Peptides against a protein of PDB entry 4Z63. Designs and how they scored, part 46

Target 1, 334 residues: chain A of PDB entry 4Z63
Amino acid sequence: LCLGMNDLTGNIPEDLFHLKRLNLLGIQENRLSGSLSREIRNLSSLVRLDVSWNLFSGEIPDVFDELPQLKFFLGQTNGFIGGIPKSLANSPSLNLLNLRNNSLSGRLMLNCTAMIALNSLDLGTNRFNGRLPENLPDCKRLKNVNLARNTFHGQVPESFKNFESLSYFSLSNSSLANISSALGILQHCKNLTTLVLTLNFHGEALPDDSSLHFEKLKVLVVANCRLTGSMPRWLSSSNELQLLDLSWNRLTGAIPSWIGDFKALFYLDLSNNSFTGEIPKSLTKLESLTSRNISVNEPSPDFPFFMKRNESARALQYNQIFGFPPTIELGHNN

## One batch from the design tools (peptide; made by RFdiffusion4, then SolubleMPNN)

Design b1_p11_7_s4 (from b1_p11_7, 3 letters changed)
Fold by OpenDDE base, seed 4:
Structure b1_p11_7_s4 (fold): chain B 334 residues (1-334), chain A 11 residues (1-11)
Amino acid sequence: as target 1 above (334 residues)
Amino acid sequence: SSSWVTSYDPD
């Protein structure tokens, strides 16, 4: 049953929960309000539940132990409060959980040893506090993780060295500290292709440690951190780099010539730093700017990217990496 | 540029 993208108001009719054979319930992009009924538990055949982009409030009901076939739960952009229900945090069937842009709070806790099928987690823009959950790497299929815009004070857990499944990771604006530790840990995530760390590590030094290595890194965004230091030499070994944003830091020194050696680099923003010297001629030889191969099926994060032009303007959303225009931005240095 | 990239709507 798909009723999305309408102007429906009120709550879900109780009789809907009599549909025992229902596999998909999509009521997204409406004006539905009130609490999400616990009677969802009666939809025992449910595989996909999409209640996103509504006006739901209250706590998410703790009924997911009665939904053994549920693979997809989308609840982004609502007014949900409280925590992740225990049954949801223990769901062995769930593949994707998206609860971005809600008012969920408390300590983030997931039973990753139980959540054997979880591959995508989006909890960005909530009110979670405390520390990043150390057991996230125990979610053995977890590939896509967005935890941006929460208040996870502290550092990236040491356990994330074992986060082998991690491919796409955003921790933007989550009050994180110690970039040296974070990068030192995350370099062990051998499947990591996208790393977004914008608005963290305020005023720290970007490490220039030649021992750091991100072999499969395609997207690195560490913008607006007021980071000091220079262009890190370790980045030169990330041969698959496609997008680099280090804008709005306090980076100094020259832009190194190796920046032009990235065959796939099509988006470079080093603006609003303190770089000096000449623009490397190697940038004029970037193959991606002369011949760009765009694949519609290119693997990408499940979470969108946003480009914030200024504090007063609304951010532009980009659903795919290749949605970004080919860019070299070196403005506003010195 | 006065822009930066992130993975959330900063508004």
Scores: peptide ipSAE 0.362, ipTM 0.885, DockQ to the pose 0.859
Fold by OpenDDE base, seed 2:
Structure b1_p11_7_s4 (fold): chain B 334 residues (1-334), chain A 11 residues (1-11)
Amino acid sequence: as target 1 above (334 residues)
Amino acid sequence: SSSWVTSYDPD
């Protein structure tokens, strides 16, 4: 049953929950309100539940143990409060959980040893507090993780050295500390291609440790952290780099010539730093900017990117990396 | 540019 993208109001009729054979319920992008009924437990054949972009409130009902076929739960952009229900946090069938942009709170707890099928987790823009869950690497298929805009004070857990499934990771604006430790840990994630750390590590030094290596890194965003230091030499070994944003930091020194050696680099923002010297001539030879043959059909994060132009302005949303225009931004440096 | 990239819903 697909009723998305309408102007439906009120609550879900209780009789809808009598549909025992229903595999897909999509009621997204409406004005549905009230609590999400616990009677969804009656939809025992449900594979996909999309209630996103509504006005739902209250706690998410703890009935997911009665939904053994549920693979997709999309509840982003609602008013849900409380925590992740225990049955949801223990779901062995769930592949994708998206509860971005809600009012969920407390400590984030997932039973990753039970969540054997979870491959995508988006809990960005909530009110979770405490520390990052140390057991996230126990979610052995977890590839896409967005935990941005929560309050996870502290450091990236050391256990994340073993996060082999991790490919796309965003922790933007989550009150994280110790960038040196974070990068030292995350370099062990062999499948990591996208790392977004904007608005963390305030005033720390960007490490220039030659022992750091991110072989598969395509997207690195560490903007608006007030980071000190210089362009990190370890980044030069990330030969697959496509997008680099280090804007709005306090980085100094010269822009190194190796920045022009990235064959796939098409978006570079180093603006609003304290870089000095000349613009490397090698930037004029960036293949991605001189050739029209850019592969558009590459895997991307499930979470969207946002380009914020002004603190008071609405950010532009980009659903894919290749949605960004080819850019070299070096403005507002010394 | 006065822009930066992030992955969170803007206010």
Scores: peptide ipSAE 0.342, ipTM 0.880, DockQ to the pose 0.842
Fold by OpenDDE base, seed 1:
Structure b1_p11_7_s4 (fold): chain B 334 residues (1-334), chain A 11 residues (1-11)
Amino acid sequence: as target 1 above (334 residues)
Amino acid sequence: SSSWVTSYDPD
């Protein structure tokens, strides 16, 4: 049953939960309100639940043990409060959980040893607090993780060295500290292609340790951290780099010539730093900007990107990396 | 540009 993208209001009729053979319930992008009924437990055949972009409130019901076939739960952009229900946090069937842009709170706890099928987790823009869950690497299929805009104090857990499944990771604006430790840990994530760390590590030095290596890194965003230092030499070994945003930092020195050696680099923002010297001539030879033959069919994160132009301006949403226009932004440097 | 990229919902 797909009723998305309407102007439906009120609560879900209770009789809807009598549809025991229902595999897909999509009621996204409406004005549905109230609590999500516990009677959802009666939808024992449910594979996909999409209640996103509504006005739901209250706690998410702890009934997911009665939904043994549920693979997709989409609840982003609602007013859900409380934590992740225990049954949801222990779901062996769940592949994708998206609860972005809610009011969920408390400590983030997932039983990753039970969540054997979880491959995508979006909990961005919530009110989770405490530390990053150390056991996330135990989610052996977890590829896509957005935990941005939560209050995860402290450092990236050491256990994330073992996060082999991790490909797309955002921790933007999560009160993280110690960028040197974070990068030192995350470099061990051999499948990591996208790393977004914007609005963390306030005032720290961007490490220039030549021992750091991100072999498969395609997207690096570490903007608006007030980071000091220079363009990190270790980044030059990330030959697959496509998007680099280090804007709104306090980076100094010259823009190195190797920045133009990235064959796939199509988006570069180094604006609002303190870079000096000349613009590298190698930037004029970026193959990605001279030829349109960039394969648009590359996997991208499930979480959206946002471009904030001004602190007061509405951010532009980009659902795909290749949605970004080819850009070289070097403005507002010394 | 006075923009930066992130992956969280804007206020």
Scores: peptide ipSAE 0.360, ipTM 0.885, DockQ to the pose 0.862; fails the geometry check
Fold by OpenDDE base, seed 3:
Structure b1_p11_7_s4 (fold): chain B 334 residues (1-334), chain A 11 residues (1-11)
Amino acid sequence: as target 1 above (334 residues)
Amino acid sequence: SSSWVTSYDPD
């Protein structure tokens, strides 16, 4: 049953929960309000539940042990409060959990040893606090992780050195500290292609340790951190780099010539820094900007990107990396 | 232009 993208109001009719053979319930993008009924437990054949973009409130019901076939739960952009229900945090069937943009709180806890199928986790823009869950690497299939805009504190856990499944990771605006430690740990994630760390590490020095290596890194976003230092030499070895945003920092020195050696680099923002010297001539030879053959079919994060042009302007949403226009921004340097 | 990329809808 798909009733998304309407102007439906009120609650879900109780009789809907008698549909025991229902595999898909999509009621996203409506004006549905109240609590999400615990009677969803009666939908024992449910594979996909999408209640996103509504006005739901209260706690998410702890009934997911009665939904043994549930693979997809989308509840982003609601008013859910409380924590992740125990049955949801222990779901062996769940592949994707999206609860972005809610009011969930407390310490984030997932039983990763039980969540054997979890591939994508989006909990961005919530009120989770405490430390990052050290056991996330135990989710052996977890590829996509968005934990941005939560009140996490401290450093990236050392256990993340073993996060082999991790490909797409966002920790933007989560009060993280110690960028040197974070990068030192995350470089061990051999499948890491996307790393977003915007609005963290306030005023720290961007490490220039030549021992750092991100072999598969395609997207690096570390904007608006007030980072000091220069363009990091270790980044030059990330030959697959497609998107680099280091804007709104306090980076100094010259823009190095190797920045133009990235064959796939199509989006570069170094604006609002303190770079000096000449613009590297190598930037005029970026193959991605001279040739039209950007492979559009590459895997992308499940979480969206947002471009904030002005503090007062609405952010532009980009669902795909290749949705970004080919860009070289070097403005507002001195 | 003064822009930066994030993974969340900024206020």
Scores: peptide ipSAE 0.369, ipTM 0.889, DockQ to the pose 0.843; fails the geometry check

Design b1_p11_8_s2 (from b1_p11_8 with H3S)
Fold by OpenDDE base, seed 1:
Structure b1_p11_8_s2 (fold): chain B 334 residues (1-334), chain A 11 residues (1-11)
Amino acid sequence: as target 1 above (334 residues)
Amino acid sequence: SSSWITSFDPD
């Protein structure tokens, strides 16, 4: 049953939960309100539940132990409060959980040893607090993780060295500290292609440790952190780099010539820093900008990107990395 | 540019 993208209002009729054979319930992008009924437990055949972009409120019901076939739960952009229900946090069937842009709170706890099928987690823009869950690497299939805009104090857990499944990771604006430790840990994530760390590590020095290596890194965004230092030499070894945003920091020194050696680099923002010297001539030879033979069909994060232009303007949403226009932005430097 | 990229919903 797909009723998405309408102007439906009110609560879900209780009789809807009598549909025992229902595999897909999509009621996204409406104006449905009230609590998500506990009676959802009656939809025992449910594989996909999409209630995103509504006005639901209250706690998410703890009934997911009665939904053994549920693979996809999309509840982003609602007013859900409380925590992740225990049954949801222990779901062995769940592949994707998207509860982005809600009011969920408390400590983030997932039983990763039970969540054997979880491959995508989006909990961005919630009110989770405490520390990053150390056991996330135990989610052995977890590839896509967005935890941005939560209050996860402290550092990236040491256990994330073992996060082999991690490919796409966003921790933007999550009150993280110690960028040196974070990068030192995350470099061990050999499948990591996308790393977004914007609005963290306030005022820290961007490490220039030549021992750091991100072999498969395609997207690095560490904007608006007030980071000091220079362009990190270790980044030059990330030969697959496609998008780099280090804007709105306090980086100094010259823009190195190796920045133009990235064959796939199509988006570069180094604006609003304190870079000096000349623009590297190598930037004029970027293959991605002269002949875009870049496959648009490359895998991308499940979580959206946002380009925030100013404090007052609405951010533009980009659902794919290649949605960004080819860009070289070097403005507002010394 | 007066912009930066992030991955959280705007206010």
Scores: peptide ipSAE 0.418, ipTM 0.908, DockQ to the pose 0.837; fails the geometry check
Fold by OpenDDE base, seed 4:
Structure b1_p11_8_s2 (fold): chain B 334 residues (1-334), chain A 11 residues (1-11)
Amino acid sequence: as target 1 above (334 residues)
Amino acid sequence: SSSWITSFDPD
């Protein structure tokens, strides 16, 4: 049953929960309000539940132990409060959980040893506090993680060295500290292709440690951190780099010539730093910018990217990496 | 540029 993208108001009719054979319930992008009924538990055949982009409030009902086939739960952009219900945090069937842009709070806790099928988690823009959950790497299939815009004070857990499944990771604006530790840990995530750390590590030094290595890194965004230091030499070994945003920091020194050696680099923003010297001639030889635009279908994060241009304007959303235009931005240095 | 990239709507 798909009723999304309408102007429906009120709550879900109780009789809907009599549909025992229902596999998909999509009521997204409406004006539905009130609490999400616990009677969802009666939809025992439910595989996909999409209640996103509504006006739901209250706590998410703790009934997911009665939904053994549920693979997808999308509840982003609502007014949900409280924590993740225990049954949801222990769901062995759930593949994707998206609760971005709600008012969920408290300590983030997931029973990753139970959540054996979880591959995508989006809890960005909530009110979670405390520390990042150390057991997140125990979610053995977890590939996509967005925890941006929460208040996870402290550092990236040491346990994330074992986060082998992690491919796409955003921790933007989560009050994180110690970028050296974070990068030192995350370099062990051998499948990591996308790393977004914008608005963290305020005023810290970007480490220039030659021992750091991100072999499969395609997207690195560490913008607006007021980071000091220079272009890190370790980044030169990330041969698959496609997008680099280090804008709005306090980086100094020259832009190194190796920046032009990235065969796939099509988006470079080093603006609003304190770089000096000449623009490397090698940038004029970037293959990705000299060739004609080729349609590329590559895996992408499940979470969208946003480009914030100024404090007053609304951010532009980009759903795919290649949605960004080919860019070299070196402005506003010195 | 006066822009930066993130994974959330900063508004």
Scores: peptide ipSAE 0.379, ipTM 0.891, DockQ to the pose 0.842
Fold by OpenDDE base, seed 5:
Structure b1_p11_8_s2 (fold): chain B 334 residues (1-334), chain A 11 residues (1-11)
Amino acid sequence: as target 1 above (334 residues)
Amino acid sequence: SSSWITSFDPD
């Protein structure tokens, strides 16, 4: 049953939960309100539940142990409060959990040893606090993780060295500290292709440790951190780099010539730093910008990107990295 | 530019 993208109001009729054979319930992008009924437990055949972009409130009901076939739960952009229900945090069937842009709070806890199928987790823009859960790497299939805009004070856990499944990771604006430790840990994530760390590590030094290596890194965003230092030499070994945003920091020194050696680099923003010297000629030879053949069919994070303008309350949303226009931005350096 | 990239919902 798909009723998304309408102007439906009120709550879900209770009789809807009599549909025992229902595999898909999509009621997203409406104005449905109230609590999400516990009676969803009656939908024992449910594979996909999409209640996103509504006005739901209250706690998410703890009934997911009665939904053994549930693979997809989308509840982003609602008013849900409380924590992740125990049954949801222990779901062995769940592949994707999206609860982005809610008011969920407390300590984030997932039983990753039970969540054997979880591959995508989006809990961005909530009110979770405490520390990043150390056991996330125990979610052995977890590929996509967005935890942006929560309050995870402290450092990236050491256990994330073992986060082999991690491919797309966003921790932007989550009150994280110690960028050196974070990068030192995350470099061990063999499948990491996208790393977004914007609005963290305020005023720290960007490490220039040549021992750091991100072999599969395609997207690196570490903007608006007031980071000091220079263009990190370790980044030159990330041969697959496609997008680099280090804007709005306090980086100094020259832009190195190796920045133009990235064959796939199509988006570069080094603006609003303190870089000096000349623009490398190698930037004029970027193959991605000179070639007419741009591959658009590459894996992308499940979470959206946003381009935030200074002095603007509104950000532009990009659902795919290739949605960004080919860009070289070196402005506002002095 | 006058912008930066992030990955959280705008205010």
Scores: peptide ipSAE 0.392, ipTM 0.896, DockQ to the pose 0.818; fails the geometry check
Fold by OpenDDE base, seed 3:
Structure b1_p11_8_s2 (fold): chain B 334 residues (1-334), chain A 11 residues (1-11)
Amino acid sequence: as target 1 above (334 residues)
Amino acid sequence: SSSWITSFDPD
């Protein structure tokens, strides 16, 4: 049953929960309100539940132990409060959990040992607090993780050195500290292609340790951190780099010539820093800007990106990396 | 251009 993208209001009719053979319930992008009924437990054949972009409130019902076939739960952009229900945090069937942009709170706890199928987790823009879950690497299939805009504190856990499945990781605006430690840990994630760390590490020095190596890194966004230092030499070894945003920092020195050696780099924003010197001539020879070959089927993060241009302007949402226009921004340097 | 990329829902 797909009723998404309408103007439906009120609650879900109770009789809907009698549809025991229902595999897909999509009621996203409506104005449905109230609590999400615990009677969803009656939908024992449910594989996909999409209640995103509604006005649901209250706690998410703890009934997921009665949904043994549930693979996809999308509840982003609602008013859910409380924590992740125990049965959801222990779901062995769940592949994707998206509860972005809610009011979930408390310590984030997932039983990764039980969640053997979880490959995508989006809990961005919530009110989770405490430390990052140290056991996330135990989710052996977890590839996509968005934990941005939560009230996490401290550093990236040492256990993340073992986060082999991690490919796409966003921790933007989560009050994280110690960028040197974070990068030192995350470099061990051999499958890491996307790393977004915007609005963290306030005023720290961007490490220039040549021993750091991110071999598969395609997307690096570390904007608006007021980072000091210079363009990091270790980044030059990330030969697959496609998008780099280091804007709105306090980086100094010259823009190095190796920045133009990235064969796939199509988006570069170094604006609003304190770079000096000449613009490298190598930037005029970026192959991606002269003969861009976009692979439509190239894997991308499941979480959206946002471009904030002005404080008063609405941010533009980009669902795909290649949705960004080819860009070289070097403005507002001195 | 006064822009930066984020990965969270803006206010």
Scores: peptide ipSAE 0.404, ipTM 0.901, DockQ to the pose 0.837

